# Peptides against a protein of PDB entry 6B4J, part 38

Target 1, 315 residues: chain A of PDB entry 6B4J
Amino acid sequence: DITMQWYQQLQDASMQCVLTFEGLTNSKDSQAKKIKMDLQKAATIPVSQISTIAGSKLKEIFDKIHSLLSGKPVQSGGRSVSVTLNPQGLDFVQYKLAEKFVKQGEEEVASHHEAAFPIAVVASGIWELHPRVGDLILAHLHKKCPYSVPFYPTFKEGMALEDYQRMLGYQVKDSKVEQQDNFLKRMSGMIRLYAAIIQLRWPYGNRQEIHPHGLNHGWRWLAQILNMEPLSDVTATLLFDFLEVCGNALMKQYQVQFWKMLILIKEDYFPRIEAITSSGQMGSFIRLKQFLEKCLQHKDIPVPKGFLTSSFWRS

## One batch from the design tools (peptide; aimed at target 1 I210 N216)

Design b1_p19_2_s3 (made by RFdiffusion4, then SolubleMPNN; from b1_p19_2, 9 letters changed)
Fold by OpenDDE base, seed 2:
Structure b1_p19_2_s3 (fold): chain B 315 residues (1-315), chain A 19 residues (1-19)
Amino acid sequence: as target 1 above (315 residues)
Amino acid sequence: SVDEEWQKELRELAKEWLS
């Protein structure tokens, strides 16, 4: 399976990255610990500062992240921080930065869907300049949300139930599995972030180049989802999230093919989703249904709320 | 049917996305 091979390749690369900076992370030296903490803050704080307030502020954040990844010193916590302070500094920062982007999907976007766009445009722009960060974003995303690949993890013989639940994307703490609503919120946030990344380009970069992970991956994702059996509640939720965020972009890109796909969802895939949808899960199903019916009726998919406009970049 | 052909295309697309 090519999809699973790709998944595994990214996970392996991520694991290798962790091994490369293990010396930094496990060091007992006070100076090394200080450097580690400074680098971690320098990598993560700018991402947490991303907001929908002003394009100028977003540019400042982008420039800071890019400077850090380029080996330039940046100010963080009142100190000058550089990846050159340790031979493993760059790998560590790339990993932590990628992790933080996905975490913002999991937390911030989950709670505030509109936050997907400013986070995604920064992530996309950084990915364009630093491909390894992009690969690590995918690795983190795929691990936390296998539905972003997409695939459904299978229970293996001898596996603990908790480990299986974690593979499915659930958080398990003190032998308590996460509630379904919280799980779906986190998955939704990550899918929405991903859907935003694949369609957005950093406006101050070289836009003549091909997107490093563009809408073709969105098309692939949809194709793969439609070739899989639906999962109760999950499929309806995430398919809606994905289409709400990037459906307009996909429509513009693929035109007639996109509409054929939507018709296929309505006529062929919906009955399959419905067949596995319980009465308690009808909310997600109905939301998806209404969205698709509206889009098909109007022959249009609206631009998602929070989409970055020219006015945003002039602010 | 048009739907069957499209389903086939989608399946092929999903398999060949790395090519």
Scores: peptide ipSAE 0.022, ipTM 0.642, DockQ to the pose 0.028
OpenDDE base, seeds 1, 3, 4, 5: peptide ipSAE 0.021, 0.020, 0.017, 0.019; ipTM 0.670, 0.576, 0.623, 0.662

Design b1_p19_2_s4 (made by RFdiffusion4, then SolubleMPNN; from b1_p19_2, 11 letters changed)
Fold by OpenDDE base, seed 3:
Structure b1_p19_2_s4 (fold): chain B 315 residues (1-315), chain A 19 residues (1-19)
Amino acid sequence: as target 1 above (315 residues)
Amino acid sequence: DVDRKWQEEQRKEAAEWLA
């Protein structure tokens, strides 16, 4: 399976990255520890500062991240920080930055769906300039949300239940599995972030270049989802999240093909979702239903709330 | 050019869908 090979390759690359900067992370030297912490803060704080407030602020954040990744010194915590402070600094920063982007999907976007767009546009722009960060974003995303690949992890012989639950994307703490609502909330955030990334381009970059991970991957994702048996609650939730965020973009890009896909979803795939939906899961199902019906009725997919407008970039 | 033609075809079909 090509998709699984791709998944594994990204995971392997991510693991290799971790091994590469192990010297920095495992160092007992006080200076190395300080550098590590400074680099970690420099990589993650700007991402946490991403907001929907102003395009100018977003540009400043982008420039700071890009500068850091480019080996330039940046101010962080009142100190000048550079990836050149340690031979493994760049790898470490790329990894932590990518991790933080995904974490913002998991946390910030999960709670505030509109936050997907400013985070995604920065991530996309950074990915364009720093492909390794993009690969690491995917690796982190895929690990936390296998449904973003998409694939459904399977229980293997000899596997601990908790490990299987973690593979499915659940958080397991003290032998307690995460509640379904919280799980879906986190997965939703990550899918929404992904759906935003694949459609957004940093406006101050070279727009002549092809998106490093564009809408074609969104199309692939949809196709793959539809070729898979639906999962209870998960499929309805994430399909809605995905379509709400990038449906308009997909509609514009693929036009009739998109509508054919949407009809296929409603007529063929939706009944399959219904068949596995319990009474307690009707919320996600109904939401997807209403969305599909509305879109088909109006022959339009609305621009998602929080989509960045020209006015945002002038602010 | 293939992509442009494809896009144009899709636009025509889309227009029919929207009509």
Scores: peptide ipSAE 0.015, ipTM 0.483, DockQ to the pose 0.053
OpenDDE base, seeds 1, 2, 4, 5: peptide ipSAE 0.000, 0.000, 0.000, 0.000; ipTM 0.296, 0.407, 0.406, 0.390; seeds 2, 4 fail the geometry check

Design b1_p19_3 (made by RFdiffusion4)
Pose (drawn by RFdiffusion4):
Structure b1_p19_3 (pose): chain A 315 residues (1-315), chain P 19 residues (1-19)
Amino acid sequence: as target 1 above (315 residues)
Amino acid sequence: LSAEAETPPEPLTPLLHSH
C-alpha cells in the first residue's frame, strides 16, 4: 500500500498537469496549433537523436533540452523557438518530454538493448536539474508498464477481458489486440531503461547533489516482486533483463545482501515458476537460469552490454 | 569521466521464504 499510495500520488499528479495546460491542446486556431506544433516538435526530437556515437555530442542534446526547459531560446527547424511564447508551454513541454523518454524506451530500447544507457544518462541528468520532469517520467512509465511499479494488476470481477488486457498495458484498438511477443518487448525496453536510469549519473556540470531516483529503488523492485507469486511469462522475462542491466551496480552496492537475494530465486523462486509456467512458455524461465547459473558460480554479474565507457565520454 | 552513480544506502526491505 505504501507503494500503491505512492503510485497514485504520481498518477493523479500527472492528471493535474494534463489540466494545467488544458486549452493549449484543446485549441483549434491557426496560431494555436502552430504553437502546439513547434513546442512538441522542438522538445521530442532531441530525445530521438540520442545516439551511441559519443558522449561529446550527447551533451548537445542535453544542453538543447536544458535551454528549452529553462526558458532560453532553442534553434529549431527554420526559426528559433522558446517556451516564453506561452505560460502554458512550460507545463506542456514537461509533459511531452517525459512521455518521449519512456517512449524511446518503449520502441528503441526494446529492440536495441544497448541504447538504454545513452538515453538514461540524459534523463537521469535532466531529472536532477528539473525534478518536476522526473515525476512525470515516473507517471508515464508506471501506467504504460505497471510491472515497473511493480504491481501486477488484479482481475476485477464481472468485467470483460478486453477491458482487462488494456490494464495490463497491452496496446488494443477496436478489434486488434497486441500480440504477446510484440508486447513483451515493449515492457522489456521500459524496465531496461528504468534499470539504467537508477545506476547512471550525468557526468558533466560537476554536481554535488544526489541521484534523484537512487539505486535504492532497484533493491525494492527486486524485493517487491520476489515476495509475490510470479506471472508465467512476464516475471521470468522482466526479472532477467532487469538484472542484466542493473545487476552489476547492485552487486557492488549491496554486496552480500544482493547475493542472498540471488541464491533465493535460484532455489526458492525458480520452483515458483516451473509449475506456474506451462510447457509452451518456458522460454523466459530458461534464460533466467542460464543467466544465474553462471553469475552465481562466477561470483560476478557481467557489466551490461552497452555501458558507456570512458572512451565514449571523452570521444 | 564516468557515468557510474553514487547512492547513499538505506534500510533494506526483507525477503520472504516459502515452504

Design b1_p19_3_s1 (made by RFdiffusion4, then SolubleMPNN; from b1_p19_3, 7 letters changed)
Fold by OpenDDE base, seed 5:
Structure b1_p19_3_s1 (fold): chain B 315 residues (1-315), chain A 19 residues (1-19)
Amino acid sequence: as target 1 above (315 residues)
Amino acid sequence: LSSEAVTPPEPLIPLKYFK
């Protein structure tokens, strides 16, 4: 399976990255511990400062992240910090930065859907300049949300139930599995972030170049989902999230082919979702239904709420 | 890394034509 090979290659690259900086992470030396903490803060704090408020502030955050990844010193916590402070500093920063972008999908976008766009445009712009950060974003995303690949993890003989639940993307703490609503909320945030990344370009970069992970991956994702059996509640939820965020962009890019995809979803795939939907899961199902019916009736998909306009970039 | 060998369901054109 080529999709599973791609998934595994990204996980292997992520694991190899962790092994590369293990000396920095496992060091008992006080100076190495200080460098690690400074680098971790320098990588993650700028991402947490991303907001929908002003384009100028978003540019400052981008420039700071790019400077750090370029080996330049940056101010963090009142100190000058550089990846050159340790031979493993760059690999560590790339990994922690990618992890933080996915975490903003899981936490911030999950609670505030419009936050997907400013986070995604920074992530896309950094990916364009630093491809390894992009591969690590995918590796973190795929591990936390296998539905972003997409695939459904299978239970294997001898596997602990908790480990299987974690593979499905559930949080398991103190032998208690996460509630379904919280799980779906986190998965929604990560899918919405991904759907935003694949359509957005950093406006101050070379926009004539091919997007490093563009809308063709959105088409691939839809095609793969539709070739899978629907999963109860999950498929209806994430298909809606994906289409709400990137449906307008896919419509503009693929035109007639995109409308064929939506008709296929409504006429063939949607009844299969209905057949596995319980009365307690009707919320996600009804939301997807109403969205598809409205889009097909109007022959339009609305621009998503929070989409970055020219006025945002002038602020 | 990308998965380019995914074919959409019929009557859609395979992903290879949307690169």
Scores: peptide ipSAE 0.030, ipTM 0.605, DockQ to the pose 0.069
OpenDDE base, seeds 1, 2, 3, 4: peptide ipSAE 0.030, 0.026, 0.027, 0.029; ipTM 0.618, 0.620, 0.595, 0.641

Design b1_p19_3_s2 (made by RFdiffusion4, then SolubleMPNN; from b1_p19_3, 6 letters changed)
Fold by OpenDDE base, seed 4:
Structure b1_p19_3_s2 (fold): chain B 315 residues (1-315), chain A 19 residues (1-19)
Amino acid sequence: as target 1 above (315 residues)
Amino acid sequence: LSSEAETPPEPLPPLKYFK
């Protein structure tokens, strides 16, 4: 399967990246430990500062991240920090930056859906300039949310139940699996972030270049989901999250063909979701149903709440 | 100029709606 080969290739590249900077991460040297911590802060703090407040502030954050990845010194925690302070510094920063973008999907976007757009536009713009960061974003995203690929991990003979639960994207701590509502909330945040990334371009970049991971991947994702059996609660939740965030963009891009896909979802895929939906899971199903019925009735998909306007970039 | 719709990439969803 080409999708599984792509998944595995990204995971292998991510694992090789970790091995490459192992000397920095495992060093007992006091100076190496200091450099590691300064680099980790320089990579992750700017991402945590991303907000919906002002386009000017978002540009400053982008410029800081890009400067760091370009080998330029940046101010972090009152110190000058550069990836050139250690031979493994760039690989470490790229990995930690990508990890932090996905973590903002998992935490911030999960709680505040509108936060997807400012995070995604920075991630997209950094990906255009630093393709390896994009591959590492995908690797982290796919590992935490296999439904972003999409694929459904299978239980293998001799596998521990906890390891299978982790493969499905559940957090397991002290032999306690995460509650389903918390799991779905985190998965929703990551899917919403992904759906925002594939449609957004950094407005100050070279717009003549193709999007490094654009709306064609959004179409691919939908097509792959619709060619799979639905999962109870998961499919209805994530399909809604995806369509709410990128449905307007896909409608504009693919027009009549995208409307055919929405009809397919309503007429063919909905009965399959309904057949596996328990009475306790009807909330996710009804939300998706109401969204699609409204879109088909109005022949329009609304621009998502939090979408970045021209006024945001002038602020 | 109404930008023409882009051709959807592979893979395609179930074909009965795209014929």
Scores: peptide ipSAE 0.198, ipTM 0.826, DockQ to the pose 0.184
OpenDDE base, seeds 1, 2, 3, 5: peptide ipSAE 0.125, 0.137, 0.053, 0.034; ipTM 0.799, 0.808, 0.683, 0.692

Design b1_p19_3_s3 (made by RFdiffusion4, then SolubleMPNN; from b1_p19_3, 7 letters changed)
Fold by OpenDDE base, seed 4:
Structure b1_p19_3_s3 (fold): chain B 315 residues (1-315), chain A 19 residues (1-19)
Amino acid sequence: as target 1 above (315 residues)
Amino acid sequence: LSSEAESPPEPLPPLKYFE
């Protein structure tokens, strides 16, 4: 399967990246430990500062991340920090930056859906300039949310139940699996972030270049989901999250073909979701139903709440 | 100029709606 080959290739590249900076991460030297902590803060703090407040602030954050990845010194925690402080510094920063973007999907976007857009536009713009960061974003995203690929991990003979639960994207701590509502909330945040990344371009970049991971991947994701059996509660939840965030963009891009996709979802795929939906899971199903019915009735998909306007970039 | 819709990439969803 080409999708599984792509998934595995990204995971292998991510694992190789971890091995390349192992000397920095495992060093007992006090100076190496200090450099590691300074680089980790320089990579992750700017991402945590992303907000919906002002386009000018978002530009400052982007410029700081890009400067760090370009080998320029940046101010972090009152110190000058550069990836040139250690031979493994760039690989470490790229990995930790990508990890942090996905973590903002998992935590911030999961709680505040509108936060997807400012995070995603920075991630997209950084990906355009630093392709390796994009590959590492995908690797982290796919590992935490296999439904972003999409695929459904299978239980293998001799596998521990906890390891299977982790492969499905559940957090397992002290032999306790995460509650379903918390799991779905985290998966929703990551899918919403992904759906925002594939449609957004950094407005100050070279717009003549092709999006490094654009709306064609959104179409691919939908097509792959619809060619799979639905998973109970998960498919209805994530299909809604995806369509709410990127449905307007896909409608504009693919027009009549996208409306055929929505009709397919409503007429063919919906009954398959309903057939596996228990009475306790009807909330996700009903939400998707109401969204699709509204979109088909109005012949429009609304621009998502939190979408970045021209006024945001002038602030 | 109405930007013509781009052709959807592969893979396609179930064919009965795209024939």
Scores: peptide ipSAE 0.213, ipTM 0.817, DockQ to the pose 0.181
OpenDDE base, seeds 1, 2, 3, 5: peptide ipSAE 0.149, 0.041, 0.031, 0.049; ipTM 0.779, 0.714, 0.665, 0.772

Design b1_p19_3_s4 (made by RFdiffusion4, then SolubleMPNN; from b1_p19_3, 7 letters changed)
Fold by OpenDDE base, seed 2:
Structure b1_p19_3_s4 (fold): chain B 315 residues (1-315), chain A 19 residues (1-19)
Amino acid sequence: as target 1 above (315 residues)
Amino acid sequence: LSSEAETPPTPLPPLKVFE
């Protein structure tokens, strides 16, 4: 399976990255510990500052992240910080930055869906300039949300139930599994972030270049989902989240072929979702139904709420 | 110039013709 091979390659690259900077992370040296903490803050704080407030502020955040990844000194916590302070500094920063982008999907976008767009446009622009950060974003995303690949992890003989639950993307703490609503909320945030990344380009970059992970991956994701058996609640939730965020962009890109996909979803795939939907899960099902019916009736998919306008970039 | 729709990278799943 090409999809599973790609998944495994990204996970292997992520694991190799962790091994590469283990000397920095495991160091008992006081200076190395200080450098690690400074680099971790320099990588993660700018991402947490991303907001829908002003395009100018978003540019400043982007420029700071790009400067850090380019080996330039940046101000963080009142100190000058550079990846050149340690031989493993760049690998560590790339990993922690990518981890933080996915974490913003999991936390911020999960709570505030509109936050997907400013986070995604920065992530896309950084990925264009720093491909390794993009691969690490995918690796983190795929590990936390296997439905972003998409694939469904299988229970293997001798596997602990908790490990299987973690493979499915659940948080397990003190032998307590995460509630289904919280799980779906986190998965939704990550899928929405991904759906935003694949359609957005940084407006101050070289727009003539091909998107490093563009809408073709959105089409692939849909095609793969439709070739899989639906999961109760999960499929209806994430399919809606994906189409709400990137459906307009896919419609514009693929036109008639996109509408064929949407008809296939409504006529063939949606009944399969219905057949596995319990009375307690009707909320996600009904939401997807209403979205598909509205889009097919109007022959349009609305631009998602929070989409970055020209007025945002002038602010 | 109508921007020609890009060709999708993967085919649609075969419509299971429910015989």
Scores: peptide ipSAE 0.117, ipTM 0.740, DockQ to the pose 0.184
OpenDDE base, seeds 1, 3, 4, 5: peptide ipSAE 0.060, 0.063, 0.036, 0.073; ipTM 0.712, 0.709, 0.667, 0.726

Design b1_p19_4 (made by RFdiffusion4)
Pose (drawn by RFdiffusion4):
Structure b1_p19_4 (pose): chain A 315 residues (1-315), chain P 19 residues (1-19)
Amino acid sequence: as target 1 above (315 residues)
Amino acid sequence: EEEEEEEELAEEAAEELFA
């Protein structure tokens, strides 16, 4: 409940932000749409540019967003634009910027697991300078993936199925329901991004402040799920690509206590899945063992493939 | 103060799991 109460605090706090700019979106004038068009444009593209080439150019995207959020003018396609044009624009750009980070994790990171880090460092940096944006990220990240909270949505009695699948985060339309394959990845990429944000810190600016969403939330995530019964395919999958990304940082921080948590799922939580999962979906549960059978005996959890090296920063 | 509250919640979650 401590979590579910905190879960609601962010959600209804985001709905307050959905209404604070109410009128900027619900506007049909010509100029009214041009403004709504140029802001969302110059605020959600720099996030899409976040590449793995170098941290040298990764700073441009960070500065371009810091200037845009802090109110300074920002060069866009054609003429320069700024938030000072409209008082509602700031509380609007912070909304659209937050959704883009999770969206970049939704599509890109789900397919390309290594791009989770160059995106997370910009987000873990912008979260410091502007905490308001972070709560909004925790807002969208939580609804689109309630498994990141982590809370498994229970079935409310007397309700149709299509109503329930939407609560699980499946993308559904009038008649189309998102397949399970093309769904499972959209959740992986989200928590792989979440597992990267909590362990990375923006290097530049020399800040003595602390990580806004510390690695502590990585421990509670593993603990909060491992105490409850696992879902068949969702848990064994999400439980793997979270440890592959943040299992190295947790091993260093919570040295022995983290290893205890691992020799638990090896002999106490694995049986909790072998019966729950049918023979047609053991694919996820198998990767989870192949991941641990090594890590437990190697006494090491490999650094996540795609970690930003020193070469990436200087270069 | 916020970091200390996060540490206490992590310790309580670990105690519930290890129990």

Design b1_p19_4_s1 (made by RFdiffusion4, then SolubleMPNN; from b1_p19_4, 8 letters changed)
Fold by OpenDDE base, seed 2:
Structure b1_p19_4_s1 (fold): chain B 315 residues (1-315), chain A 19 residues (1-19)
Amino acid sequence: as target 1 above (315 residues)
Amino acid sequence: ERLEEEQKLAEEAMQKLFS
């Protein structure tokens, strides 16, 4: 399976990255520990400052992240910080930055769906300039949300139930598995962030270049989902999340082919979702149903709430 | 190259779904 090979290659690259900066992370030297903490803050704080408030502030955040990744000194916590402070500094920062982008999907976007767009446009712009950060974003995303690949992790003989639950994307703490609603909320946030990344380009970059991970990957994702057996509650939830965020962009890009897909979803795939939907899971099912029916009736997919307008970039 | 091949295969698979 080519998709599984791609998944494994990204995971292997992520693991190799961790091994590369292990000297920095495991150092007992007080100076190395200080550098590690400063670099971690410099990589993650700017991402946490991303907001829907002003385009000018978003540009400042982007420039700061790009400067850090370019080996330039940046101000963080009142100190000058540079990846050149340690030979493993760049690899560490790239890994932690990518991890933080995915974490913002898992936490911020999960709670505030409109936050997907400003986070995604920064992530896309950074990915264009720093491809390794993009690969690490995918690796972190795929590990936390296997449904973003998509694939369904299988239970292997001799596997602990908790390890299987973690592979499915559940958090397990003190032998207690995460509640289904919280799990779906986190998965939704990550899928929405991904759906935003694949359609957005940083407006101050060279937009003549091909998107490093564009809408063609969204089309691939839909095709793969439709070729898989639906999972109870999960498929209805994430398919809705994906289409709500990037359906308008896919409609514009693929036109007639997109509408053929949407009809196929409604007529052939949706009944398969219905067949596995319990009475307690009708919420996600009904949302997807209403969305598909509305889009087909109006022959339009609305621009998602929170989509960045020209007025945002002038602010 | 491999990603382009995956994309091509996905597009071909999609075309087969709509034929």
Scores: peptide ipSAE 0.023, ipTM 0.622, DockQ to the pose 0.412
OpenDDE base, seeds 1, 3, 4, 5: peptide ipSAE 0.009, 0.023, 0.020, 0.023; ipTM 0.443, 0.628, 0.565, 0.629; seed 3 fails the geometry check

Design b1_p19_4_s2 (made by RFdiffusion4, then SolubleMPNN; from b1_p19_4, 9 letters changed)
Fold by OpenDDE base, seed 1:
Structure b1_p19_4_s2 (fold): chain B 315 residues (1-315), chain A 19 residues (1-19)
Amino acid sequence: as target 1 above (315 residues)
Amino acid sequence: ERLELEEKLAQEEMEKLFS
């Protein structure tokens, strides 16, 4: 399975990265611990500062992240911090930065869907300049949300139920599994962030270059989802999230072919979703249905709320 | 290599949907 090979390659690259900076993370030396914490803050704080407020602030955040990844000193917590402070500093920062982008999908975007766009445009721009960060974003995303690949983890003989639940993306703490609504909220945030990344380009970069992970991956994702058996509540939720965020961009890119896909969803895939949808899960199904019916009726997919306009970049 | 694999996968999935 080519999809599983791709998944495994990214996971292997992520694991190899962790092994590379293990010396920094496991060090008992006080100076090494200080460097680790400074690098972690320098990598993650700028991402947490991303907001929908002003394009100029977003540019400052981008420049700071890029400077850090380029080996330049940056100010963090009132101190000058550089990846050159430790031989494993760059690998550690790349990993933690990628992890933080995915975490913003899981937390911030999950609660505020509009936040997907400013986070995604920074992530896309950084990915263009630092491909390894992009690969690590995918690795973190795929591990937390296997539906972003997409694939459905299978229960294997001898596997603990809790481990299977974690593979499915659930948080399990103190033998308590996460509630379904919280699970879906986190998965939605990550899918929305991914759907935003694949369509956005950093406006101050070389736009003549091919997007490092563009809309062709969105098209692939849709095709793969539709070729899979639907999962109760999950498929309807994430398909809606994905189409709401990147449906307009896919429509513009693939035109007639996109509309054929949308008709296929309505006529062939919807009955399969309905067949596995319980009365308590009908909300997600109805939301997807209404969205598709509206889009087909109007022959248009609206630009998503929070999409970055030219006025944002002039602010 | 990886990009080629991703493109091939996308093509195969699309062909399957529209067959």
Scores: peptide ipSAE 0.043, ipTM 0.729, DockQ to the pose 0.541
OpenDDE base, seeds 2, 3, 4, 5: peptide ipSAE 0.036, 0.037, 0.034, 0.036; ipTM 0.691, 0.709, 0.717, 0.692

Design b1_p19_4_s3 (made by RFdiffusion4, then SolubleMPNN; from b1_p19_4, 7 letters changed)
Fold by OpenDDE base, seed 1:
Structure b1_p19_4_s3 (fold): chain B 315 residues (1-315), chain A 19 residues (1-19)
Amino acid sequence: as target 1 above (315 residues)
Amino acid sequence: EREQEEQELAQRAMEELFS
């Protein structure tokens, strides 16, 4: 399976990256620990500062991240920080930056759906200039949310139930599995972030270049989901999240072909979702139903709330 | 066939987690 090969390749690259900077992370030296913490802060704090407030502030954040990845010194916590402070500094920063983008999907976007767009446009722009960061974003995303690939992790003989739950994306702490609502909220945030990344481009870059991970991956994702048996609550939730965020962009890109896909979802796939939906899970099902019916009735998918406009970039 | 079996196993595992 080409999809599983791609998944495994990204995971292997991520694991190799971790091994490359293991010397920095495992060092007992006080100076190395200080450098590690400074680099971690320099990589992650700018991402946490991303907001919907002003395009000018977003540009400042982007420039800071790009400068750091380019080996230039940046100010972080009142200190000058550079990836050149340690031979493993660049690999560490790329990994932690990618991890932080996915974490913002998991946390910030999960709670505030509109936050997907400013985070995604920065991530997309950084990915364009630093492809390795993009691959690491995918690796982190796929590991935390296998539904972003998409695939369903298999239970292997001898596997502990808790380990399988973690593979499915659940958090398990002190032998307690995460509640389904919290799980779906986190998965939704990550899917929404992904759906935003594949359609957005940094406006101050070379727009003539091909998007490093564009809408063709969104089309592939939809096709793959439709070829899979639905999972209770999960499929209805994430399919809605994906279509709400990138459905308008997919409609514009694929036109008639997109509408054929949407009809297929409504007429063929939706009954399969209904068949596995319990009375307690009707919320996600009804939400997807209403969205599909509205889009088909109006022959339009609305621009998602929080989509960045020209006025945002002039602020 | 294998893909269907894997999906059924995944679905059962999900159901068992919430039972």
Scores: peptide ipSAE 0.030, ipTM 0.612, DockQ to the pose 0.029
OpenDDE base, seeds 2, 3, 4, 5: peptide ipSAE 0.018, 0.024, 0.028, 0.020; ipTM 0.567, 0.509, 0.611, 0.575; seed 2 fails the geometry check

